# Ledger of designs, part 57: peptides against a protein of PDB entry 3J47

Target 1, 121 residues: chain A of PDB entry 3J47
Amino acid sequence: IRLTNQLKSLKGLQSKLKDVVEYLDKVINKELPINHTILGKLQDVFNLLPNLGTPDDDEIDVENHDRINISNNLQKALTVKTNDELMVIYISNLVRSIIAFDDLIENKIQNKKIQEQRVKD

## One batch from the design tools (peptide; made by RFdiffusion4, then SolubleMPNN)

Design b2_p19_1_s3 (from b2_p19_1, 16 letters changed)
Fold by OpenDDE base, seed 2:
Structure b2_p19_1_s3 (fold): chain B 121 residues (1-121), chain A 19 residues (1-19)
Amino acid sequence: as target 1 above (121 residues)
Amino acid sequence: SLKKLLEELKKLEELRKLL
């Protein structure tokens, strides 16, 4: 259920990104007028996106170094958060397995006691 | 470590199969 909801949310985000690309294509093709409010919000989104570019451009632009560091710190923070969420899921499954094992032990002990009582009667 | 925890889980699963 949770993984399915996360996948559904990711598919929803992918659909929204596709709509943005389609909008930009229509603006490039002059089918739609440029909306400066939409472009401003898109610029804000792009400024918040971690640099998804491959690290292969060694262009040391000193002004981009602070933005690259902020991007790397954000990517690291997102990775840590994802790992923490996965750890919580893992611990939850572990606890369920331990409870199920404890219930099995208790059921075996009870069944043994019932058998021992039937042999004494 | 997560590796040790996975190893302990495998041991518990093997014990569960014996019961």
Scores: peptide ipSAE 0.020, ipTM 0.572, DockQ to the pose 0.031
Fold by OpenDDE base, seed 4:
Structure b2_p19_1_s3 (fold): chain B 121 residues (1-121), chain A 19 residues (1-19)
Amino acid sequence: as target 1 above (121 residues)
Amino acid sequence: SLKKLLEELKKLEELRKLL
């Protein structure tokens, strides 16, 4: 039961992240107008994201060895399902940020679909 | 499921580089 609930919660978080990605793709493709409120919330999320790139990404300035090691340790901690306090704090803050604007993203996507349908009628 | 979550986070990071 507990493990099943954790897996369900993780799947829910994955779905919300997918919605964020879909929203950003639509904004990049100019299908949706830029919403500064959503972008402000996304900036809060991005400030919490470690560099998830592989060490082989040529764009990693050698000067940030500490950040690379922290990122790799966080990824490893996530993969190994360790109860690392730093990982828990990171994920908790990330989840709070995503939940705070998920409804706004969904509403924006839905409103755009409704507008596109009204223009075709 | 955790692997898929990490994949979505990586996609989000790539989108961050485009903004």
Scores: peptide ipSAE 0.026, ipTM 0.554, DockQ to the pose 0.080
Fold by OpenDDE base, seed 3:
Structure b2_p19_1_s3 (fold): chain B 121 residues (1-121), chain A 19 residues (1-19)
Amino acid sequence: as target 1 above (121 residues)
Amino acid sequence: SLKKLLEELKKLEELRKLL
């Protein structure tokens, strides 16, 4: 029961993250206007993202050794699928941020689709 | 499921670099 509920919660979080990615892709492609309220909430999310070691990370100031170590440990915890306290804290804060604007993102996507349909009619 | 969650987080990180 407990493991099943945790799995269901993680699947729900994954779905919300996909909605965020879809929104950002539409903004980058100029399909949707920039919403500063959404971007402000996304900045809160991004401040919680660990550095996942993508090849273009040449701009990481090596001087924050403690932050790098914490980010690497958190990334490892996510990758290894272990119950890690840092992972729990990260996911909890990420979920709180995403819940605050997920409905707004969906509404913006839907409203754009409705407007495009009305212009074709 | 956790592997898929990590992949979505990586996509967000890439998008962060474009903003």
Scores: peptide ipSAE 0.024, ipTM 0.544, DockQ to the pose 0.084
Fold by OpenDDE base, seed 5:
Structure b2_p19_1_s3 (fold): chain B 121 residues (1-121), chain A 19 residues (1-19)
Amino acid sequence: as target 1 above (121 residues)
Amino acid sequence: SLKKLLEELKKLEELRKLL
């Protein structure tokens, strides 16, 4: 039961993250106007994201060796599907932030689709 | 599922670098 609920929660989070990515892609492509309220909430998310070191992040931000080690442990924990207390904390905070604005993103995407349909009719 | 979640988080981080 607990594992099933965790898996369901992770699937839900993944869906919400896809909505965020889709929104940002549309904003980057100038298909949607920038919404400062969404961006403000997204900034809160980014402040909570561990630096998931991309293999190409040669930018050794020398100032936070402790953050790099924590980030690497979190990334490993996510990759290996190992329970890590730090991972749980970061994911919990991230989830709270994403839930706070996911509905705004979805509404914005839907409104745009409706507008595009009305212009074609 | 965690691998897919990590992939979406990485995409989000890459998008952050573009903003």
Scores: peptide ipSAE 0.026, ipTM 0.532, DockQ to the pose 0.088

Design b2_p19_1_s4 (from b2_p19_1, 14 letters changed)
Fold by OpenDDE base, seed 4:
Structure b2_p19_1_s4 (fold): chain B 121 residues (1-121), chain A 19 residues (1-19)
Amino acid sequence: as target 1 above (121 residues)
Amino acid sequence: NLSTLLKLLELENKLNELL
């Protein structure tokens, strides 16, 4: 019973990982727009994964100090990469927001000048 | 300021090229 539930959970995880890969491939191929919420959740998942072990290593024997370090380095590298990607997207959206705000301010200034001219005539 | 907007648009385009 416990082993069957673990196997079912692992199969569910494998399916979910496949869905993530398929999503990332579509984003890389520009078939889908980048979704910040998905990237943030992926970052959270990577931060929660202490060991990117192969599917067959149910024994963390003490000899795996190098594998734990490789996994932690990979996790850190993926976290940094995800942060950099999110930063670029965030800055792009911020720039768009600043442009839209500046246009709004300029329109208000112009409207005020037009009103001041109409009061002098 | 139009010059500032043009610089921000250029920055946006450069960022979009990195995506």
Scores: peptide ipSAE 0.032, ipTM 0.653, DockQ to the pose 0.032
Fold by OpenDDE base, seed 3:
Order: sequence, then C-alpha cells, then structure tokens
Structure b2_p19_1_s4 (fold): chain B 121 residues (1-121), chain A 19 residues (1-19)
Amino acid sequence: as target 1 above (121 residues)
Amino acid sequence: NLSTLLKLLELENKLNELL
C-alpha cells in the first residue's frame, strides 16, 4: 500500500513536469503570452534544486558534466534575475519610507509653528 | 525638498513598471 501510493505520486509529479515543459515550449514559440507568475514559480523551483554542479571529485562522464554545467549556468542566471527583482522591490520600499518620513517631519514642523502662535495670542 | 521627493516617486513608479 505505501509503496504503491509513492509510485502513484511520483508518476503524477512526472506528468506535471511534462506539462510545464510543454508550456515553456509554447511560450518560446510565441504561441502563448509570457506569464510572469508562472516564471517566478519556476525560478523558485530551480532555486530550491540542490546545486547539481558540485561534482564531488568522483568520475562524472563527460556527457553528464556538460549537462550539469548547463543546468548550473541556468540556475545561476535564474538566481541573478530573482535577486535583481528583489532589489527593485527593496528600492521601491526604501523610496516609500523616505517619502513617509519627510511628510512626518513636515507635519511636526507645522504643528510646532501652530503651537508657538497659540502661545503668543 | 518637494522636487526631490517627486523625482523619487517617479523613480519608484519606473521601478514598479519593471515588476
């Protein structure tokens, strides 16, 4: 029972991975519009993959080495892109915080001027 | 300076268009 359920779950995962590949092929061929939410989730999946490209020094066949290098370069490129997107979000939040802080300073200066006028009357 | 804040807000909007 447990082994049969694990095999069924693994077959289900393999089917979903095939559907993702077919989706990416359609996007590359411009048959479907780019969905940034799907691409972001795919980047997260690739960032969660173990670094396929530290061969511990044990005998990887040349064909596997080239596939591993390509996979590592792709994973690095996806990680860099994700970091750039996060940097844009960080800068945007920093700008919002600076604006809100300036508004707070201006409000405090105005309130102080109003209090100083009320003490002179 | 309000002019500097407006430039920062414009920068924020341009950054948000890249997301």
Scores: peptide ipSAE 0.030, ipTM 0.657, DockQ to the pose 0.032
Fold by OpenDDE base, seed 1:
Structure b2_p19_1_s4 (fold): chain B 121 residues (1-121), chain A 19 residues (1-19)
Amino acid sequence: as target 1 above (121 residues)
Amino acid sequence: NLSTLLKLLELENKLNELL
């Protein structure tokens, strides 16, 4: 029972990974437009992946060293891209907050002018 | 100044185009 459920879950994961590959192939071939929301979620998945370049310390097979370096470089590139995306979101929120604050100041100035006019009449 | 806020918004848009 437990082993059968693990094998079913692994087959389900394999199917989902295949669907992701087929999506990426269609995007590369320009058959589908780039969906930044899907790409952002894929980056989140890759950032949550255990370092694909650390084999558990028990199999130092010298033939995987190039694959390990490629995986580490890919993970670093994805981390940089995620940091740039978060920086843009931060700047966007900062700009919106500053605009809202400026509008609040202007509204306070206008309200003060209206009150000063009503005291002179 | 509103002009500075508009420049910051333009910068935000340019950064969003690079993503």
Scores: peptide ipSAE 0.032, ipTM 0.664, DockQ to the pose 0.034
Fold by OpenDDE base, seed 5:
Structure b2_p19_1_s4 (fold): chain B 121 residues (1-121), chain A 19 residues (1-19)
Amino acid sequence: as target 1 above (121 residues)
Amino acid sequence: NLSTLLKLLELENKLNELL
C-alpha cells in the first residue's frame, strides 16, 4: 500500500512537471504570452529544489553531489537573472520619477516667473 | 536642465530595451 501510493504520487508529480515543461516550451516559442505569476511560482520551486536534494549525510553517492551542484547552479542562475530584471525595472521607475520631478520643478519655476511678471504690470 | 533630461530619457529607453 505505501509503495503504490508513492508511485502514484511520483507519477502525478511527473505529469505536472511535463505540463510545466510544455508550458515553458510554448512560452519560449512565443506561442503563449509570458505569465509572470507562473514564472514567479516556478522560481520559488527552483529555490526550494536544493533543500529537497540533500540526502541525510549517510548516503553520499557521487551522483547525488553532481545533481546538487547542478540544482544549486540553476538556482543561482535564476536568482541572478531575476535580480537583474528587477534591478532594471526599479532603475527605470526611478528614472521616470526623476523626470516627473524635474518637470514639476520647471513648471513651478515658470509659474513663479509668470506671477512676478503679473505683479510688475 | 534639458541636456540632463535628454540623458535620462536615453537611459530609460536603453533600460526598456533590456526588459
Scores: peptide ipSAE 0.029, ipTM 0.662, DockQ to the pose 0.030

Design b2_p19_2_s1 (from b2_p19_2, 12 letters changed)
Fold by OpenDDE base, seed 3:
Structure b2_p19_2_s1 (fold): chain B 121 residues (1-121), chain A 19 residues (1-19)
Amino acid sequence: as target 1 above (121 residues)
Amino acid sequence: IKRLTDLLKKLEEVLKKLQ
């Protein structure tokens, strides 16, 4: 029961992270306007994450090796800490922030569609 | 934006490996 609920919550979090990535890809592609309130809340989410490795602020071309090392270090850090009850509380607060953010994204997409319809009529 | 998208994709990959 406890493990099944944790796995269900983690699947829910994964889905919401995918929705946030899709939103950011739409903003990069200029399909949606940049929203600084949205980006600020996303920065707050990342400031809570254990340092995903700073790419050192120095210049030029490191193909693929750093992405794997950072993913492995984060995976190890999360795996070691998933045995810590404090990580469950921490992830729960992160999840709440991401859900509230996803709801804000969806509301803005819907409001934009409604405005674009009203300008065509 | 692009840096944040890359960080989210990394987090998503880690969460996928924990399932």
Scores: peptide ipSAE 0.021, ipTM 0.578, DockQ to the pose 0.099
Fold by OpenDDE base, seed 1:
Structure b2_p19_2_s1 (fold): chain B 121 residues (1-121), chain A 19 residues (1-19)
Amino acid sequence: as target 1 above (121 residues)
Amino acid sequence: IKRLTDLLKKLEEVLKKLQ
């Protein structure tokens, strides 16, 4: 009974991980807009992942302190890289929004000048 | 306005080179 429930939970986790990969592929292919809330939750999941030391080390001893540090450093490096990439995308979208707003202001100023000229003629 | 747009376009170009 306990082992069957653990296997069912692991299969459910594997399905969710597949759905995450499919979501990331759709984001990479620009088929879906970047959802920062989903990506933040994915980062939280990656930060909560216990060291993906190989699924074969659930038995034996005290000497893998260096492999645990390498795995934690790699996970931290992947999290930092992903945060920096998302920050670059966020700033790029912010810059585009500010440019589009500036162009809208300029167009409004030009339209006002054209109306003021038509009232003087 | 134009000076701000030019600075923002340069920033966007730098960000595109970091991707």
Scores: peptide ipSAE 0.032, ipTM 0.653, DockQ to the pose 0.021
Fold by OpenDDE base, seed 2:
Structure b2_p19_2_s1 (fold): chain B 121 residues (1-121), chain A 19 residues (1-19)
Amino acid sequence: as target 1 above (121 residues)
Amino acid sequence: IKRLTDLLKKLEEVLKKLQ
């Protein structure tokens, strides 16, 4: 159920992104008038994206690959961000497991002391 | 104690590889 809902939400987001791309293509082709309010909102979305625009300074080559390079840089940046978030979650779970292990050791030491006191009384 | 110290050292090594 949760995974199916996440896949449905992701497909819904993909559809909305496709509609935005189709809108931008119609604006570029002069089929639709430029809506400055929509462009401002798109600019806000791009400013919230991790910087998709550092090509490693080693390939200056030529007019016609921009859509594939933008998609690959976006996919790389989203993959890096997702990996970093997963690593932070992994580390947080590791730390929690260490703390719970320390608490277990302390509880075992205390229980041993209580048993040793009960044998002396 | 020793097992906890070894686990903390492994965590420190992972954190050092992230920086």
Scores: peptide ipSAE 0.027, ipTM 0.616, DockQ to the pose 0.023
Fold by OpenDDE base, seed 5:
Structure b2_p19_2_s1 (fold): chain B 121 residues (1-121), chain A 19 residues (1-19)
Amino acid sequence: as target 1 above (121 residues)
Amino acid sequence: IKRLTDLLKKLEEVLKKLQ
């Protein structure tokens, strides 16, 4: 019973991971727009994954160590790249918001000067 | 104001080159 439930849960996780890969492939192929909320959640998943390369689990056959290290390096590379891309987008939007706020302040100062001139005439 | 806007526009341009 316990092993059957674990296998069912693992199959359900495998299906969800497949759906994520199929989504990422469609984004890479430009068939779908980049959804930054999905990329952020994917990064959170990658940050929550245990480092599968710690040698302290006496149940990982040495023959899988290279595949686990490659998987961890790919996961780390994807996490770093996704973080840098999201950071650049976030900072770009922040800069635009600050510019728009500066323009609003300048317009308010100019409008105040125009009203002060109209009261002197 | 103008000096700040010019610095922010330059920063936005650098960020667009990193994308």
Scores: peptide ipSAE 0.032, ipTM 0.664, DockQ to the pose 0.021

Design b2_p19_3_s1
Fold by OpenDDE base, seed 1:
Order: C-alpha cells, then structure tokens, then sequence
Structure b2_p19_3_s1 (fold): chain B 121 residues (1-121), chain A 19 residues (1-19)
C-alpha cells in the first residue's frame, strides 16, 4: 500500500519530466521562446538532485571484516532504511518542484496560443 | 542531464516494482 502510492507518485514525476523534455525540445526548435523563469526552475531542480552517485560508492564499506556482525547488520539495515527514507523525501520535494514547473510550462504554452490567435484576428 | 535523470527514475521505478 505505501510502496504502491510512492510508485504512483514516481510514475507521475516521470510523466512530468517527459513534459519538461518536450518543452525544452520545443524551445530548441524555436517553437517556444526561451523563458528564463522556466530555465531557473529547471536549474533549481538539478541543484536539489543529490549526487546521482555511481552504484560504486555503496560497496566501499564492505572491506573491514572483523568485529560484531549483529550490530553491523542492524546499523546497515537502519542506514539503508534511512537512505531510502531520505531518497523518498528528496523525490517528494523534486516532484513538487517539477509539478510547479509543468504548470508554468502549460501556462506559457496557453498564453502563447492566445497571443497567436489575437494576432490572426 | 534530463535524459539521465529520466533513466535513473525509470531504474528506481523498476527496482520499486520488484519489491
């Protein structure tokens, strides 16, 4: 139940991030004007990204074998759980930033369409 | 950068679907 709701939120985030890519492609193709507010929010999204570390940084704590295997398994399980919880909090903040960005993109696309209609009348 | 972020989110989604 909790995992399925997190997965649904991540799928929603993925969809909104595809909309961001489509917007950037339209800007590159000169179909939309460059919007510095949109680009600034995109930079804020990237600056909020924890280092998307290569999976090699999670293996370096395994080579000091020898003392107390029961406390280390609980600490490792708590550290993994804490990292998963921090990742979920981080993703939830990233989701909010990307939703607000998508709403800004949609509003700008709509405003451009309205201006193009007013120039044809 | 955005493409890489999408690929990592897709990977994370796939890992969460396996649990």
Amino acid sequence: as target 1 above (121 residues)
Amino acid sequence: NLKKLLEELEKLIEELEKK
Scores: peptide ipSAE 0.020, ipTM 0.519, DockQ to the pose 0.556
Fold by OpenDDE base, seed 5:
Structure b2_p19_3_s1 (fold): chain B 121 residues (1-121), chain A 19 residues (1-19)
Amino acid sequence: as target 1 above (121 residues)
Amino acid sequence: NLKKLLEELEKLIEELEKK
């Protein structure tokens, strides 16, 4: 029951991150204009990611953070098996930032579609 | 970076589905 709810929440987060990747691919392909508000929120998400480390690893250069350590730390935070209240708060803030960012992407995609329809009429 | 984060989330989902 707890693991199934965490898995459902994680699948929801994965879907939102797919929408973010699709948006960035459209911006790279010049299919969408660059939105500085969207890019600012994306930078906020990335500036959070280096702090997914345990506070006990105060010497790992951000360029060598092995995928295994990020996965294990994210898994510990999402599974709530450690009383690391700071990590739970951190992941909650990251998830909120990604949700707010996804809603902003969806609103911008919808607004573009509505404008393209109005130009065809 | 986002593709890497997505891959890690996919791995975590797969590990949770096995438990």
Scores: peptide ipSAE 0.021, ipTM 0.512, DockQ to the pose 0.519
Fold by OpenDDE base, seed 2:
Structure b2_p19_3_s1 (fold): chain B 121 residues (1-121), chain A 19 residues (1-19)
Amino acid sequence: as target 1 above (121 residues)
Amino acid sequence: NLKKLLEELEKLIEELEKK
């Protein structure tokens, strides 16, 4: 039940991140004007990203088999728990940033459509 | 950057679906 709700929330986050990519593609293709407030919030999202490129330091295969495993399992369990807690805080802040960002994107798309209608009348 | 973040979220979703 808790894991299913977290997975549903994460799928929702993935959908909102696809909407952000589609928005950036429209900006790159000059279909939408650059918004500095949107770019600033996107930069804040990237600065809050935990390093997406630390390979799991889980390949310290140091052959010394009886006292190091309990200390490493406790350090790994503490690091995994800390990483999971930091990931929950990160995802929570990312979700808040993406919701506020989606509202800004939607408002901008709507304002552009309203301006394009006013230029045709 | 965003493409990489999407790919990592997809991996995390797949890992959570296996548990």
Scores: peptide ipSAE 0.023, ipTM 0.530, DockQ to the pose 0.572
Fold by OpenDDE base, seed 4:
Structure b2_p19_3_s1 (fold): chain B 121 residues (1-121), chain A 19 residues (1-19)
Amino acid sequence: as target 1 above (121 residues)
Amino acid sequence: NLKKLLEELEKLIEELEKK
């Protein structure tokens, strides 16, 4: 039950991050103009991210790929009751920032559709 | 960065689905 709710929330987060990646790929491909408000919210999302380049202070094992340490820190952060509250607060703030960003993407897509309709009339 | 985070999140989801 708790794990299934965490999994559902995490799948929701994954879907929203995919929409963000798709938006950025459209901006890179010049299919959408750069929106500074969207980029500002993306910066807020990255500033909320735990620094994925600082190993917080568990000295053990410089020999297994940076990918294993992040999975292990997230898996430790799912099992250790005191790191859990900070992670839940962090994920909650990240999710709120991503939702607010998704609303901006959807508003931008709608505005683009309206502009494309006005150019065809 | 974002693509890496998405891949790590996907891996975590897959690990949680195996449990």
Scores: peptide ipSAE 0.022, ipTM 0.527, DockQ to the pose 0.534

Design b2_p19_3_s2
Fold by OpenDDE base, seed 4:
Structure b2_p19_3_s2 (fold): chain B 121 residues (1-121), chain A 19 residues (1-19)
Amino acid sequence: as target 1 above (121 residues)
Amino acid sequence: SLKELLKQLEEEIKKLEEL
């Protein structure tokens, strides 16, 4: 039961990770417009993450007309950084789930060996 | 690359499922 639930959770995480990668590839290839709703949800996820280092508030007073292009480039750079950081988080969670699953397999193998020894005795 | 790392992880998951 626990092993099956962990495997199901791992498969679910793997599927979600694949969907994120596929989305990122489509965005990188310019096949999909940047979905502002997805970006907003990503931003919400990152706002829930402790301290994605805000680049230091070096107040570069750049004049008003370049502000829109700089804000778009900064938003794009933040979006790219955000996407990469999200991928790292999902990978980290996946790795942790794999390690936990491996530990459960090893425990099951050890328990089986102990039972087989008891039946021979 | 990140893509290759993901592929390796997927392959390791598949191996664990076959166990």
Scores: peptide ipSAE 0.021, ipTM 0.534, DockQ to the pose 0.187
Fold by OpenDDE base, seed 3:
Structure b2_p19_3_s2 (fold): chain B 121 residues (1-121), chain A 19 residues (1-19)
Amino acid sequence: as target 1 above (121 residues)
Amino acid sequence: SLKELLKQLEEEIKKLEEL
């Protein structure tokens, strides 16, 4: 019973992975528009996969060289995109910090003017 | 103002994050 349920779950996962490949092929062939939300979720899945594109130093099979190059190119593409996304988040936080600092300086200038006026009265 | 330009940039970045 337990083993049969595990095999059924694994077959379900395999079917879902096939559906993902078919979807990506349709996007590459311009049959469907690019959906960035779907692509982002797929990237999250790939980032959770250990060792996607690290050759274990111990199995340099020459026939795996093309697969290793493809996996390294995929990992590089995912890393570049992640860096660009993190850069956008960093710039957003920097802008917020600058605006908050500007508001703080203006408030200090106004408070100083109010205190100077109270001393003259 | 510089503040307004920074605010516009923040809003544009936010729109990109929502896509």
Scores: peptide ipSAE 0.031, ipTM 0.613, DockQ to the pose 0.019
Fold by OpenDDE base, seed 5:
Structure b2_p19_3_s2 (fold): chain B 121 residues (1-121), chain A 19 residues (1-19)
Amino acid sequence: as target 1 above (121 residues)
Amino acid sequence: SLKELLKQLEEEIKKLEEL
């Protein structure tokens, strides 16, 4: 019973992973538009994956060297993309802070002008 | 301050140009 349920859950995960691959293939082929929410969640999944390319597992025969290189290249590509996304978010927040500060200065200047007019009247 | 925010922006742009 427990093993059957684990196998059923693993088959369900395999089916979902296949659906993700099929989605990515359609996006690469420009058959579907890029969904940034799906890509962001996919990046989160890959960032949670252990580094599948650490050579310290003495059980990875030399025949898996291509899979290790693919995994390392994928992880590197995802890290670069994540850094670029975080940078865009950081710059966007910085720009918003600059605009908000400019608005505060303008409001202070306007308030000062209004007070100077009230003292002349 | 606005000056500090601008300085931070310039520093981040410079880091981008060095990559």
Scores: peptide ipSAE 0.037, ipTM 0.620, DockQ to the pose 0.016
Fold by OpenDDE base, seed 1:
Structure b2_p19_3_s2 (fold): chain B 121 residues (1-121), chain A 19 residues (1-19)
Amino acid sequence: as target 1 above (121 residues)
Amino acid sequence: SLKELLKQLEEEIKKLEEL
């Protein structure tokens, strides 16, 4: 009974992973629009996955080398994407800071002109 | 103006973030 329930849960997870792969293939093939909310949640899932690319030192089977390379490529792709997203956020904040600084300068210039007019009256 | 150009850039970046 316990083993059957674990196998059923694992088969359910495998089916869900297959559905995710099929969704990603449809997005790559431009059959479906990119949904960034789904992609973000998928990234969160992959970031929570234990590093599938650390072989425990004890089984050098040729199948482990391909899995390690796939995991490393995925981790690298996620890291690059995260760095690009952080760069966009940084640039956005920089632009907002420059606009706020321009508004501050304009306000200071206007206040100075008002004070100079009041001293002449 | 430079301010308007920066504002347009901010809006385009925001659209890219929402995508």
Scores: peptide ipSAE 0.030, ipTM 0.621, DockQ to the pose 0.019

